# Peptides against a protein of PDB entry 6PSE: the designs that were tried, part 2

Target 1, 78 residues: chain A of PDB entry 6PSE
Amino acid sequence: PSEEEEYARLVMEAQPEWLRAEVKRLSHELAETTREKIQAAEYGLAVLEEKHQLKLQFEELEVDYEAIRSEMEQLKEA

## One batch from the design tools (peptide; made by RFdiffusion4, then SolubleMPNN)

Design b2_p29_2_s2
Fold by OpenDDE base, seed 4:
Structure b2_p29_2_s2 (fold): chain B 78 residues (1-78), chain C 78 residues (1-78), chain A 29 residues (1-29)
Amino acid sequence: as target 1 above (78 residues)
Amino acid sequence: as target 1 above (78 residues)
Amino acid sequence: SMAAEQAREQEILAQFRAAKAAEEAEKAE
């Protein structure tokens, strides 16, 4: 039997005391996992914002670079 | 009473049928939340990798820009 | 394409914003 089927049988045959303990356990794990999910999302958002700022800086530098390159090319052709 | 206290009372007074249903509900939510957490982590990692590549490109462009700027400055002083 | 990457980035941003909104809602409670 799959672990899932065994767990399902355990839940069906369990006494109320076990079921209450399991609800408590699952509630705790859900709360922790939810917190971890939110934290992961916050970190991901921060990294995305950093990447976006870096992209803007890159694009600005690219414009400046092309300007100097063009000026340099004109000076070399004269 | 806090929602947490009300929920705790509900769990303590609940019939086995309700407890089994609650275990099933919490198990499902935990599985979904865990999947979402993993997905968020995977996306975060991908963005970190993209940011790292962009940083390398930025640093390369910065080196090239400083080289041209220095050459241009030398030409203007002569 | 750059457009496809931007679309993916916007989708990821939307998911992160949704998760952050859920956190703020939980704190308000």
Scores: peptide ipSAE 0.095, ipTM 0.752, DockQ to the pose 0.076
Fold by OpenDDE base, seed 2:
Order: C-alpha cells, then structure tokens, then sequence
Structure b2_p29_2_s2 (fold): chain B 78 residues (1-78), chain C 78 residues (1-78), chain A 29 residues (1-29)
C-alpha cells in the first residue's frame, strides 16, 4: 500500500485524541509553510526589483557607450 | 475570544467525523501551499540567475566603456 | 526571444503579486 493509503487508513481508524493531535500538527505545519511561501514571494519580488534596476543601469550605460563610440568613430574618420 | 481560541475549542469538542474531515482539509491545504512555496522558490531562483547574467553583461560593458573612454580621452589630449 | 523572456517575467511578476495578495488577505483575517 502507498504511504498515502496507509495514512488514510490511519486517519480512518484513529481515535479522537490522535486526530486532535494531527489537526494541531497540520495546522502548525500549514502556518509555517504559509509563512515560508510568503517569504519566498517577498524575496522573489525584491530580486525582481533589483534586476529591474540593473537593467535600467545597463540600458543607460549602453546608450552612453554608443554615444562615445559614435563620437570616436567621427574623430577617426576626420 | 480570538478566532484561534474558538478554533481550538472546536477542535477540542469536535466529533471524530469532523476531526477526520479537518485532517483531510488541512492536508490538502498543506499540499497546495507547499506546492506554491516551491513554485515561488523556483521563480525566485530563475530571477536570480537572470540577474546574475545581466550583471555579468553589465560588467563587461563597463569594461568596454572605460576602454573607449580612456582612448578618447587620450585622443583629445593629443 | 526577448519577448518570451518578457512574457515569462510578467508571468513571474503576476505570480509574485498573487502570492503577495494572498499574504495581505491572510493578514487581513
């Protein structure tokens, strides 16, 4: 039997005391996992913002680079 | 009473059938939340990798920019 | 494709926003 089937059987045959304990356990794990999910989302958002800022800086530098390159090409052709 | 206290009381006074249903509910929610957490982490990692690549490109461009700037400065001083 | 990358980024952003919205909803309870 799969672990899932065994667990399902345990739940079906369990006494109220075990079930209450399991509800408490699952509630705790759910709360923790939810918090972790939120943290992961917040972190991901922060990284996205940083990436966006870096992209803007890159684009600015690219413009400046092309400007200097063009000026230098003009100087070399003169 | 806080919702948490009311819930705790419900769990304490609940019949086995309700408790089994609650275990099932919580198990399902935990599984879903866990999946969402993993997904958020995976996306965060992907963004980090993209940011890293962008940073490398930025640094390369910065080197090239400084090289051209220096060359142009030398030409202007001659 | 830059367009595909942008689309992926938008999808990721949407997912992060959804996760954040879920967080805010949970805090409001």
Amino acid sequence: as target 1 above (78 residues)
Amino acid sequence: as target 1 above (78 residues)
Amino acid sequence: SMAAEQAREQEILAQFRAAKAAEEAEKAE
Scores: peptide ipSAE 0.094, ipTM 0.753, DockQ to the pose 0.039
Fold by OpenDDE base, seed 5:
Structure b2_p29_2_s2 (fold): chain B 78 residues (1-78), chain C 78 residues (1-78), chain A 29 residues (1-29)
Amino acid sequence: as target 1 above (78 residues)
Amino acid sequence: as target 1 above (78 residues)
Amino acid sequence: SMAAEQAREQEILAQFRAAKAAEEAEKAE
């Protein structure tokens, strides 16, 4: 039997004391995992905001670069 | 009593059938939350990589911009 | 395409915002 099937059998045959302990364990793990998920999301959001800011800076620099390039081209043609 | 205290009492007084159902519920929620956590981490990593690539492009453009600016300054001074 | 990448970014951003909103709601309880 798979580990999942064995676990399912264990849950079905378990005494109330074991089941209460398992509920407590799972509740704790769920709380921790939820916190970790939220933390990962917050971090990802921060990185996205940083990337967005960097993109705006890049686009601004690109505009400035093209302006200088165009001015320089005009100076070279004169 | 807090909701947490009420839940704790419920778990303590619950019948085996309820406890088995709760184990199943919590196991499912834990599995989903774990998947979501992993997904959030993967997305965060992808964004970090994109930000890094954008940073490299920005730095390259900055170098090119300074080169053109310097050349233009020399042309204007001549 | 750049447009597809932007759309993906917006989707990811929406997911992160939703997760943050859920956290804030949990803290308010």
Scores: peptide ipSAE 0.095, ipTM 0.751, DockQ to the pose 0.076
Fold by OpenDDE base, seed 3:
Structure b2_p29_2_s2 (fold): chain B 78 residues (1-78), chain C 78 residues (1-78), chain A 29 residues (1-29)
Amino acid sequence: as target 1 above (78 residues)
Amino acid sequence: as target 1 above (78 residues)
Amino acid sequence: SMAAEQAREQEILAQFRAAKAAEEAEKAE
């Protein structure tokens, strides 16, 4: 039997006291996992925003770099 | 009473059949939430890696930019 | 390609926004 089938059997044969404890355990784990999920999402969003800002800065620098490169080329040819 | 207190009371007064159903529900929600958490973490990591690569490129461009700027300044002073 | 990477980024953004929306809904309950 799969672990899932074994667990299902355990739940079916369990006494109310065990079932209540299991509900409590699962509720706690769900709450924690939910919090962790939210935190991961918030962090990922923050990093994405930072990446976006960095991209804008990079593109601005590229423009400035090409401008100076072009000017320098003109000066060398003169 | 808080919703939490009401839920706790419900669990305490519940019959085994309800408790088994609740275990099943919570197990399912936990599994889904866990999957979502992992996915969020993976996405966050991917964005971090992309940001890191972009940062390296930006820093390289800054060095190149300053080099050209310095050379251009020297040419203008000559 | 740049276009593929942008599409991937938009998909990631959409997922983060969805997760955040779910959080806000949970807080409202």
Scores: peptide ipSAE 0.093, ipTM 0.752, DockQ to the pose 0.039

Design b2_p29_8_s2
Fold by OpenDDE base, seed 1:
Structure b2_p29_8_s2 (fold): chain B 78 residues (1-78), chain C 78 residues (1-78), chain A 29 residues (1-29)
Amino acid sequence: as target 1 above (78 residues)
Amino acid sequence: as target 1 above (78 residues)
Amino acid sequence: RAAERAARLAELAARAEELARALAAAAAA
């Protein structure tokens, strides 16, 4: 039998005391995992914001670069 | 009583059939939340990599910018 | 405010799932 089937049998045959303990365990793990999920999301958002700011800086530099490139082209044509 | 206290009482007074159902529910939610956590983490890592690549591009553009700036300065001095 | 923040973060996590799948697909192409 798979581990899943064995666990299912355990749940079906377990005494109320074990079942209550299992509910408590699962509730705790769910709460922790939920917190971790939120933390991961927060981290992702922070990195996304950093990337966005970097993109803005990059675009500003591109504008400056094109300005100098254009000026240089004009100087070469004169 | 808080919702937590009420839930705790429910668990303590519940019949085995309810407890088994609750174990099943919590197991399902835990599995889903775990998957969501992993997905959030994967997204965060992807954004981090994108930011890193953008940083490299920014640095390359800075080098190119300085090269053109220097060339332009030389043209103005000639 | 805490509840609202939690809801927003939950939504962000949900969106992250979709984006993660999309990025994984793009990386495999």
Scores: peptide ipSAE 0.055, ipTM 0.746, DockQ to the pose 0.013
Fold by OpenDDE base, seed 2:
Structure b2_p29_8_s2 (fold): chain B 78 residues (1-78), chain C 78 residues (1-78), chain A 29 residues (1-29)
Amino acid sequence: as target 1 above (78 residues)
Amino acid sequence: as target 1 above (78 residues)
Amino acid sequence: RAAERAARLAELAARAEELARALAAAAAA
């Protein structure tokens, strides 16, 4: 049997004491996994904000670069 | 009583049928939350990669900008 | 695209916050 089928059989045949312990275990794991999910989301948001700020800086530098490039072309032609 | 105390009491007093249903519910929620955690991590990684590529482009533009700036300074002094 | 992704991540955090608090309290008891 697959691990899933074996687990399902365990749940079906288990005594109340085991079932209560399993509820507690799963509740704990769910809480931990939920915290980890939130942490991942917070990290992703932080990186997005950093990327956005970097994009703004990049666009500003592009403007400055094109200005100097144009000025230099004029100086070379004069 | 707090929600936690009420839930704890439910678990202590519950029949096996309720406990099995609760194990199934929690297992399902844990699976979903795990998938969501993985998804959040994948999104964070994708944004991080995009930020890294943008940083490389920014650094390349900085080099080009400084080169043109220096050349322009030389042209103005000659 | 970035805005959509940000919204998705924010939704994940907001949706799970209450559950996380309740479950964490239960797990700590």
Scores: peptide ipSAE 0.090, ipTM 0.762, DockQ to the pose 0.020; fails the geometry check
Fold by OpenDDE base, seed 5:
Structure b2_p29_8_s2 (fold): chain B 78 residues (1-78), chain C 78 residues (1-78), chain A 29 residues (1-29)
Amino acid sequence: as target 1 above (78 residues)
Amino acid sequence: as target 1 above (78 residues)
Amino acid sequence: RAAERAARLAELAARAEELARALAAAAAA
C-alpha cells in the first residue's frame, strides 16, 4: 500500500485521541507553513521594489550617459 | 471565549467522524499552502536573479559613464 | 543583503519542495 493509502487507513481506523493529536499537528504545520508563505511573499515584494528602484537609477544614468556621449562627440568633431 | 478556545473545545468534544473530516480538511489546506509557499519562493528567486542581472548592467554603464565623463572633462580643458 | 535574502528564499523553497514532495508522494502513493 502507498504511504497515502496507509495514512488514509490510519485516519479511518484511528481512535479519537490520535485524531485530536493529528488535528493539532496539522494545525501547527499549517500555521507555520502559512507564516513561511507570507514571509516568502514579503521578501519577494521587497526584492521587486529594490529592482524597481535600481531600474529607475539605471534609466537616469542612461539619460545622463547619452547626454555626455553626444556632447563629447560634438566636441571631438569641432 | 476566543475563536481559538472555541475551536479547541470543538476538537476536544468532537466525534471521530468530525475529527476525520477535519484531518482531511487540514491536510488539504496544508498541501495548498505548501504549494503557494513554493511558488512564492520561486518567484522571489526569479526576481532576485533579474535584479542581479540589472545590477551588473548598471555597474557596466557606470564604468562607461565615468570613462566618457573623464574624457569629456579633459577635452573641455584642452 | 540580497544574497542573504536569496539564501533564505532558496532555503524556504528547498524546505517547501521537500514538504511538497513528501505530500505529493503521499498523494501519489
Scores: peptide ipSAE 0.079, ipTM 0.761, DockQ to the pose 0.020
Fold by OpenDDE base, seed 4:
Structure b2_p29_8_s2 (fold): chain B 78 residues (1-78), chain C 78 residues (1-78), chain A 29 residues (1-29)
Amino acid sequence: as target 1 above (78 residues)
Amino acid sequence: as target 1 above (78 residues)
Amino acid sequence: RAAERAARLAELAARAEELARALAAAAAA
């Protein structure tokens, strides 16, 4: 039997005391996993914001680069 | 009473059928939340990789920009 | 700082994969 099938049997045959303990365990794990999920999402958002700022800086530099390139091309042709 | 205290009372007074249903519910929510946590982590890693590639491109452009700026400065002084 | 955040995300992903494999098997049933 899969671990899942064995677990399902345990739940079906369990006494109320075991079931209450299992509810407590699962509630705790769910709370922890939820906190970890939120943390992961917050980190992802922070990186996304950093990437966005970097993209803006890159685009500004591209504009400045093209301006200097154009000016230099004019100086070389004169 | 806090919602948590009310929930704790429900768990303590609950019949086995309710407890089994609650174990099933919590197990399902834990599985979903875990998948969402993984997805958030994977997304964050992907964004980090994209940011890293963008940073490399930005640094390459900075080098090219400084080279052209220096060449243009020399042309203006001549 | 980005590297530290990346490492933390990687750790979260690694820990989650083991739990997810066990839980995904349970959720598919």
Scores: peptide ipSAE 0.085, ipTM 0.762, DockQ to the pose 0.020

## One batch from the design tools (peptide; made by RFdiffusion4, then SolubleMPNN)

Design b2_p30_2_s1 (from b2_p30_2, 8 letters changed)
Fold by OpenDDE base, seed 1:
Structure b2_p30_2_s1 (fold): chain B 78 residues (1-78), chain C 78 residues (1-78), chain A 30 residues (1-30)
Amino acid sequence: as target 1 above (78 residues)
Amino acid sequence: as target 1 above (78 residues)
Amino acid sequence: SEEEKKEEEYREFFEGILEEEEEEEEEEEE
C-alpha cells in the first residue's frame, strides 16, 4: 500500500487518544508552515523592492556613463 | 474562553468521527500551505538570482564608469 | 518585458499570501 493508504488506514483504525494527538500535531505543523509561508512572502517582496531600487541606480549610472562617454567623444574629435 | 481554549475543549470532547474528519481537514490544509510555502521559496530564489545578475551588471558598469572618469580627469589636467 | 511579467507574477503571489493572512487575522478579531 502507498504511504497515503497506510496513513489512511491508521487514521481509520486509530483510538481517540491517537486522533487527538494527531490533531494537535497537525495543528502545530500547520501553524509553523503558515508562519514560514508568510515569512517567505515578506522576504520575497523585500527582495523585489531591493531589485527595483538597484535597477533605478543602474539606470542612473547608465545615464551618467553616457554623458561622460559623449563628452569624451567630443574632446577626442576637437 | 479564547477561541484556542474553545477549540482545545472541542478536540478533547470530540467523538472519533469528528476527530478523523479534523485530521483529514488539517492534513489537507497542511498540504496546501506547504505547497504555497515551497512556491514562495522558489519565487524568492528566482528574484534573488535576478537581483544578483543585475548587481553584477551594475558593478561592471561602475568599473567602466570609473575608468572613463579617470581618463577624463587626466585629459582635463593635461 | 517578460522579466517584468515574471516580477508581477511573483509580486501577486506574495501579496496574495499576505492578503490571505490579513483576512484570517481580521476574522479572528471579529
Scores: peptide ipSAE 0.533, ipTM 0.858, DockQ to the pose 0.954
Fold by OpenDDE base, seed 5:
Structure b2_p30_2_s1 (fold): chain B 78 residues (1-78), chain C 78 residues (1-78), chain A 30 residues (1-30)
Amino acid sequence: as target 1 above (78 residues)
Amino acid sequence: as target 1 above (78 residues)
Amino acid sequence: SEEEKKEEEYREFFEGILEEEEEEEEEEEE
C-alpha cells in the first residue's frame, strides 16, 4: 500500500483522540507553511526590486558609456 | 469567544466523522500551500540568478567604461 | 521582452500570494 493509502486507513480507523491530535498537527503545519510561503513571496518581491534598481543603474551606465565612446570616436577621427 | 477558541471547542466536541473530514480538508490545504511555497522559492531563485547575471554584465560594463574614460583623459591631456 | 514577461509573471505570483493573505486577514478582522 502507498503511504497515502496507509495514512488514509489510519485516519479511517483512528480514535477521536488521535483525530483531534492530527487536526492540531495539521493546523500547525499549515500555519507554518503559510508563513513560509508569505516570506518567500516577500523575499521574491524584494529581489525583483533590487534587480530593477540594478537595471536602472545599468541603463544609466550604458548611456554614459555610449556618450564617451562617441566623443572618443570623434577625437580619434579629428 | 475568539474564532480560535470557537474552533478549538468545535474540534473538542466534534464527532469522528467531522474530525476525519477536517483532517482531509487540512491535508488538502497543506498540500496546496506547500506547492505554492515551493513554487515561490523556485521563482525567487530564478530572479536571483537573473539579478546575478545582470550584476556580472554591469561589472563588465564598468570595466569597459573606466578603460574608455582613462583613454579619453589621456587624449585630452596630450 | 521575454525577460520582462517572466519578471511580471514572478511579480504577479508573489503579489497574488500576498493579496490572498491580506484578504484572509481582512476576513478574520470582520
Scores: peptide ipSAE 0.532, ipTM 0.857, DockQ to the pose 0.961
Fold by OpenDDE base, seed 4:
Structure b2_p30_2_s1 (fold): chain B 78 residues (1-78), chain C 78 residues (1-78), chain A 30 residues (1-30)
Amino acid sequence: as target 1 above (78 residues)
Amino acid sequence: as target 1 above (78 residues)
Amino acid sequence: SEEEKKEEEYREFFEGILEEEEEEEEEEEE
């Protein structure tokens, strides 16, 4: 039997005291997992924003680089 | 009474049939929330990798820019 | 770009998680 089938049997045959304890356990794990999910989402958005800011800086530097490259090319050809 | 206190009372006074249903509900929600948490972590790692690659490109461009800037400064002073 | 599309997919996923949290918090305050 799969672990899932064994767990299902346990739940079906369990006494009320065990079931109440299991509800408490699952509620706790759900709350923790939910908090971790939210934290992961917040972190993901923060990294996206950081990437966006870096991209803007990169694009500005590309413009400046091409300007200097072009000026230098003109100076060398003169 | 807080919703948490009301829920706690409900769990304490609940029949085995309700408790089994609640275990099933919580198990399902925990599985879904866990899946979403894992997916959020995977996406977060992907964004971090993309940011890292962009940072490497930015650093390479900074080196090239400073090289050209320095060369141009030398040419203008000569 | 394909990169921008992926970025948007990630953003929508993260925002969706936070929107669900806000909805749950609003329901608890009512």
Scores: peptide ipSAE 0.532, ipTM 0.858, DockQ to the pose 0.954
Fold by OpenDDE base, seed 3:
Structure b2_p30_2_s1 (fold): chain B 78 residues (1-78), chain C 78 residues (1-78), chain A 30 residues (1-30)
Amino acid sequence: as target 1 above (78 residues)
Amino acid sequence: as target 1 above (78 residues)
Amino acid sequence: SEEEKKEEEYREFFEGILEEEEEEEEEEEE
């Protein structure tokens, strides 16, 4: 029997006191997991923004690099 | 009374059939929320890796830029 | 690009999680 089937049997045979404790446990774990999910989403968006800012900086440096490369090539050919 | 206090009273007064249904509901929501949390963490790590690769490329371009800038400055002063 | 498509997929996923939170908070205030 799978762990899921064993757990389902335990829930079916459990006393009300165990069921109330299990509701409390699951409610607590759900609240913690929900908070962690939200935190992960907020962190993910922050990293996306940081990556976007780095990309803009990279593109600006690439433009500056090509400008200096072109000027240097002109100076070497003169 | 807060919604939390009303829910706590409902759990205390509930019949075993309601408690079993609530355990099933909470188990399902916990499984879904856990999956979403894990997916958010995986996506966050992927973005971090992409940002790291972009940072390495930026640092390489910065080294090349400084090399050309220095060479150009020497050519202009000669 | 394929990179931009992945970024949009990640963004939509993260924003979806936060939109669900805002909707739940609005329902609790009513």
Scores: peptide ipSAE 0.531, ipTM 0.857, DockQ to the pose 0.950

Design b2_p30_2_s4 (from b2_p30_2, 17 letters changed)
Fold by OpenDDE base, seed 1:
Structure b2_p30_2_s4 (fold): chain B 78 residues (1-78), chain C 78 residues (1-78), chain A 30 residues (1-30)
Amino acid sequence: as target 1 above (78 residues)
Amino acid sequence: as target 1 above (78 residues)
Amino acid sequence: SEEEKKFEEYRAFFEGILAEEAARAAAAAA
């Protein structure tokens, strides 16, 4: 039997005391996992924003680089 | 009473049938929330990798820019 | 661009998670 099937049998045969403890355990794990999921999403957004700001800086530098490159090229050809 | 206190009372007074249903509900929500957390972590890692690659490109461009800037400055001062 | 599309996809994904959890919290408080 799979672990899932064994767990299902355990739940079906469990006494109220075990079931209450399991509800408490699962509620706690769900709360923790939910918090971790939220944190992961918040961190993801933060990194995404950092990437976006870096891209803007990259594009600005690229414009400045091309301007100087073009000026240098003109000076060398003159 | 807080919702948490009311829920705690419900769990303490609940019949086995309700407790089994609650275990099933919580197990399902935990599994779904866990999957979503993992997916959020995977997406976060992907964004981090993209940011890292962009940073490497930015640093390379910065080196090239400073080289041309320095050469241009020397030419203007000569 | 494809990069902009990916950016929006990632943003929508993370914001979607936060919005879902905010909605759940609001429902529990109501």
Scores: peptide ipSAE 0.528, ipTM 0.863, DockQ to the pose 0.892
Fold by OpenDDE base, seed 5:
Structure b2_p30_2_s4 (fold): chain B 78 residues (1-78), chain C 78 residues (1-78), chain A 30 residues (1-30)
Amino acid sequence: as target 1 above (78 residues)
Amino acid sequence: as target 1 above (78 residues)
Amino acid sequence: SEEEKKFEEYRAFFEGILAEEAARAAAAAA
């Protein structure tokens, strides 16, 4: 039998005391997992914003770099 | 009474049939939330890697920019 | 751009998670 089938059987045959304990366990795990999911999303947004800001800085630097590079090239060709 | 206290009382007084249904409900929600958490983590890692690659490119450009800027400044001062 | 598109996809994904949880919390508190 699969672990899922065995678990299902356990739930079907379980006494109320075990079932209450399982509800408590699952509720706790769900709360923790939910918190972790939220935290992952918040972290993802933070990193995404950081990447976006870095991209803007990179683009600004590219403009400045190309300007100086062009000026330097003109001087070398003169 | 708080909702948490009411829920706790419900679990304590519940019949096995309700408890089994609650275990099933919580198991389902936990599975879904776990999947979403994992996916959020994967997306977060992807964004983090993209940011890292962009950072490397930015640092390389900064080096090149400072080199040209310095050379240009030297030429202007001469 | 493709980069901007991808950015929006990531943003929508993460914000979607947060919005879903906010909605769930609001529903539970009602």
Scores: peptide ipSAE 0.527, ipTM 0.863, DockQ to the pose 0.880
Fold by OpenDDE base, seed 2:
Structure b2_p30_2_s4 (fold): chain B 78 residues (1-78), chain C 78 residues (1-78), chain A 30 residues (1-30)
Amino acid sequence: as target 1 above (78 residues)
Amino acid sequence: as target 1 above (78 residues)
Amino acid sequence: SEEEKKFEEYRAFFEGILAEEAARAAAAAA
Protein backbone atom coordinates (compact mmCIF):
# COMPACT_ATOMS: atom_id res chain seq x y z
CA PRO B 1 0.00 0.00 0.00
CA SER B 2 1.05 3.57 -0.59
CA GLU B 3 2.14 5.65 2.35
CA GLU B 4 -1.06 7.60 1.94
CA GLU B 5 -3.17 4.45 2.10
CA GLU B 6 -1.22 3.22 5.07
CA TYR B 7 -1.70 6.52 6.85
CA ALA B 8 -5.38 6.50 6.01
CA ARG B 9 -5.70 3.05 7.51
CA LEU B 10 -3.87 4.18 10.61
CA VAL B 11 -6.26 7.08 11.02
CA MET B 12 -9.26 4.82 10.54
CA GLU B 13 -8.08 2.29 13.09
CA ALA B 14 -6.54 4.74 15.55
CA GLN B 15 -7.72 5.24 19.09
CA PRO B 16 -9.05 8.61 20.19
CA GLU B 17 -5.86 9.36 22.09
CA TRP B 18 -3.76 8.95 18.97
CA LEU B 19 -6.21 10.98 16.94
CA ARG B 20 -6.12 13.85 19.43
CA ALA B 21 -2.35 13.78 19.38
CA GLU B 22 -2.37 13.77 15.61
CA VAL B 23 -4.75 16.74 15.48
CA LYS B 24 -2.43 18.59 17.82
CA ARG B 25 0.62 17.69 15.74
CA LEU B 26 -0.99 18.65 12.47
CA SER B 27 -2.32 21.90 13.90
CA HIS B 28 1.13 22.83 15.08
CA GLU B 29 2.77 21.94 11.79
CA LEU B 30 0.11 23.82 9.87
CA ALA B 31 0.65 26.93 11.97
CA GLU B 32 4.41 26.77 11.47
CA THR B 33 4.14 26.07 7.78
CA THR B 34 1.68 28.91 7.35
CA ARG B 35 4.05 31.31 9.08
CA GLU B 36 6.91 30.13 6.91
CA LYS B 37 4.80 30.58 3.79
CA ILE B 38 4.01 34.15 4.80
CA GLN B 39 7.65 34.84 5.53
CA ALA B 40 8.66 33.44 2.18
CA ALA B 41 6.18 35.70 0.44
CA GLU B 42 7.31 38.75 2.40
CA TYR B 43 10.92 37.99 1.64
CA GLY B 44 10.12 37.47 -2.01
CA LEU B 45 8.47 40.87 -2.19
CA ALA B 46 11.42 42.50 -0.48
CA VAL B 47 13.90 40.99 -2.92
CA LEU B 48 11.64 41.92 -5.79
CA GLU B 49 11.60 45.53 -4.64
CA GLU B 50 15.37 45.51 -4.27
CA LYS B 51 15.69 44.18 -7.78
CA HIS B 52 13.39 46.90 -9.03
CA GLN B 53 15.46 49.60 -7.34
CA LEU B 54 18.62 48.12 -8.78
CA LYS B 55 17.02 48.11 -12.21
CA LEU B 56 16.25 51.80 -11.90
CA GLN B 57 19.83 52.52 -10.91
CA PHE B 58 21.08 50.45 -13.80
CA GLU B 59 18.92 52.35 -16.25
CA GLU B 60 20.15 55.67 -14.88
CA LEU B 61 23.73 54.56 -15.26
CA GLU B 62 23.04 53.41 -18.80
CA VAL B 63 21.79 56.89 -19.64
CA ASP B 64 24.85 58.50 -18.11
CA TYR B 65 27.14 56.04 -19.83
CA GLU B 66 25.61 56.64 -23.23
CA ALA B 67 25.89 60.39 -22.72
CA ILE B 68 29.60 60.18 -22.00
CA ARG B 69 30.15 57.63 -24.75
CA SER B 70 28.47 59.90 -27.23
CA GLU B 71 30.46 62.92 -26.11
CA MET B 72 33.70 60.99 -26.38
CA GLU B 73 32.77 59.73 -29.80
CA GLN B 74 32.20 63.29 -30.90
CA LEU B 75 35.52 64.40 -29.48
CA LYS B 76 37.35 61.60 -31.24
CA GLU B 77 35.70 62.42 -34.54
CA ALA B 78 36.64 66.13 -34.26
CA PRO C 1 -12.34 31.39 26.44
CA SER C 2 -10.02 32.09 23.56
CA GLU C 3 -10.71 30.43 20.25
CA GLU C 4 -7.64 28.33 20.86
CA GLU C 5 -8.95 27.17 24.21
CA GLU C 6 -12.33 26.46 22.71
CA TYR C 7 -10.77 24.45 19.93
CA ALA C 8 -8.63 22.57 22.40
CA ARG C 9 -11.71 21.68 24.38
CA LEU C 10 -13.47 20.54 21.25
CA VAL C 11 -10.58 18.25 20.39
CA MET C 12 -10.54 16.84 23.89
CA GLU C 13 -14.24 16.12 23.95
CA ALA C 14 -14.66 15.11 20.32
CA GLN C 15 -15.75 11.70 19.16
CA PRO C 16 -13.44 9.58 17.03
CA GLU C 17 -15.44 10.34 13.90
CA TRP C 18 -14.92 14.07 14.32
CA LEU C 19 -11.27 13.56 15.14
CA ARG C 20 -10.73 11.48 12.01
CA ALA C 21 -12.41 14.15 9.94
CA GLU C 22 -10.27 16.82 11.57
CA VAL C 23 -7.09 14.85 10.88
CA LYS C 24 -8.14 14.57 7.28
CA ARG C 25 -8.92 18.29 7.06
CA LEU C 26 -5.67 19.34 8.69
CA SER C 27 -3.64 16.93 6.58
CA HIS C 28 -5.13 18.40 3.45
CA GLU C 29 -4.54 21.99 4.55
CA LEU C 30 -1.00 21.17 5.60
CA ALA C 31 -0.25 19.60 2.25
CA GLU C 32 -1.61 22.60 0.38
CA THR C 33 0.15 25.11 2.62
CA THR C 34 3.40 23.20 2.31
CA ARG C 35 3.15 23.22 -1.46
CA GLU C 36 2.49 26.95 -1.46
CA LYS C 37 5.39 27.59 0.91
CA ILE C 38 7.75 25.66 -1.32
CA GLN C 39 6.51 27.47 -4.38
CA ALA C 40 6.97 30.83 -2.66
CA ALA C 41 10.51 29.88 -1.77
CA GLU C 42 11.22 28.83 -5.33
CA TYR C 43 9.89 32.08 -6.71
CA GLY C 44 11.88 34.00 -4.14
CA LEU C 45 15.04 32.23 -5.20
CA ALA C 46 14.31 32.95 -8.83
CA VAL C 47 13.92 36.66 -8.11
CA LEU C 48 17.07 36.60 -6.04
CA GLU C 49 18.99 35.05 -8.89
CA GLU C 50 17.64 37.63 -11.31
CA LYS C 51 18.69 40.37 -8.91
CA HIS C 52 22.14 38.84 -8.70
CA GLN C 53 22.51 38.76 -12.46
CA LEU C 54 21.38 42.36 -12.66
CA LYS C 55 23.90 43.29 -10.00
CA LEU C 56 26.68 41.72 -12.02
CA GLN C 57 25.61 43.65 -15.09
CA PHE C 58 25.45 46.84 -13.07
CA GLU C 59 28.94 46.34 -11.74
CA GLU C 60 30.24 45.69 -15.23
CA LEU C 61 28.64 48.88 -16.46
CA GLU C 62 30.12 50.80 -13.55
CA VAL C 63 33.57 49.64 -14.56
CA ASP C 64 33.01 50.64 -18.15
CA TYR C 65 31.55 53.97 -17.11
CA GLU C 66 34.48 54.82 -14.88
CA ALA C 67 36.88 53.92 -17.65
CA ILE C 68 35.21 56.28 -20.08
CA ARG C 69 34.81 58.97 -17.44
CA SER C 70 38.49 58.78 -16.64
CA GLU C 71 39.48 58.92 -20.27
CA MET C 72 37.26 61.91 -20.85
CA GLU C 73 38.65 63.67 -17.81
CA GLN C 74 42.15 63.16 -19.18
CA LEU C 75 41.15 64.53 -22.54
CA LYS C 76 39.62 67.61 -20.98
CA GLU C 77 42.69 68.25 -18.88
CA ALA C 78 45.03 67.98 -21.91
CA SER A 1 8.08 44.67 -21.45
CA GLU A 2 8.65 41.03 -20.64
CA GLU A 3 10.63 42.09 -17.61
CA GLU A 4 7.77 44.20 -16.37
CA LYS A 5 5.36 41.35 -16.93
CA LYS A 6 7.59 39.01 -15.00
CA PHE A 7 7.89 41.54 -12.22
CA GLU A 8 4.14 41.82 -11.99
CA GLU A 9 3.75 38.06 -12.06
CA TYR A 10 6.10 37.65 -9.13
CA ARG A 11 4.49 40.50 -7.25
CA ALA A 12 1.04 39.13 -7.83
CA PHE A 13 2.12 35.72 -6.65
CA PHE A 14 3.63 36.92 -3.39
CA GLU A 15 0.89 39.42 -2.72
CA GLY A 16 -1.64 36.73 -3.47
CA ILE A 17 -0.24 34.59 -0.71
CA LEU A 18 -0.32 37.47 1.73
CA ALA A 19 -3.82 38.46 0.70
CA GLU A 20 -5.04 34.91 1.16
CA GLU A 21 -3.64 34.79 4.66
CA ALA A 22 -5.07 38.18 5.49
CA ALA A 23 -8.45 37.04 4.26
CA ARG A 24 -8.22 33.89 6.34
CA ALA A 25 -7.33 35.90 9.41
CA ALA A 26 -10.21 38.26 8.76
CA ALA A 27 -12.58 35.34 8.35
CA ALA A 28 -11.44 33.87 11.63
CA ALA A 29 -12.00 37.20 13.35
CA ALA A 30 -15.53 37.51 11.95
Scores: peptide ipSAE 0.527, ipTM 0.863, DockQ to the pose 0.874
Fold by OpenDDE base, seed 3:
Structure b2_p30_2_s4 (fold): chain B 78 residues (1-78), chain C 78 residues (1-78), chain A 30 residues (1-30)
Amino acid sequence: as target 1 above (78 residues)
Amino acid sequence: as target 1 above (78 residues)
Amino acid sequence: SEEEKKFEEYRAFFEGILAEEAARAAAAAA
């Protein structure tokens, strides 16, 4: 049987004390996992915004670089 | 009592059939939330890697820009 | 651009998670 089938059997045969402990365990893990999911989303959004700002700065520098490259080429050829 | 205290009381007074159903519900929600957390972490890591690559490109362009700026300044002064 | 599309996809994904959790919290308070 799969691990899922084995776990299902365990739950069906479990005593109330075990079941209550399992509810408590699962509730705790769910709360922690939910918090971590939210944190991951917030972090991802922050990094995304930082990347976007860096991209804008990079594009501005590219424009400035091409301008000076063109001017220097003109000076060398003249 | 807080909602948490009321829920705890409910779990303590619950019959095995309700407890088994609650274990199944919580297990399902935990599995879904875990999948979403992992996906959020993977997306966050991907954005972070993209940002890092962009940062390296930006730093290379800054070096090239300073080199050409210096050369152009020398040409103008000579 | 393809980069802009990808940016919006990431943004929508993260904001979607946060919106879902905010809605759940609001429902519980309700």
Scores: peptide ipSAE 0.525, ipTM 0.862, DockQ to the pose 0.802

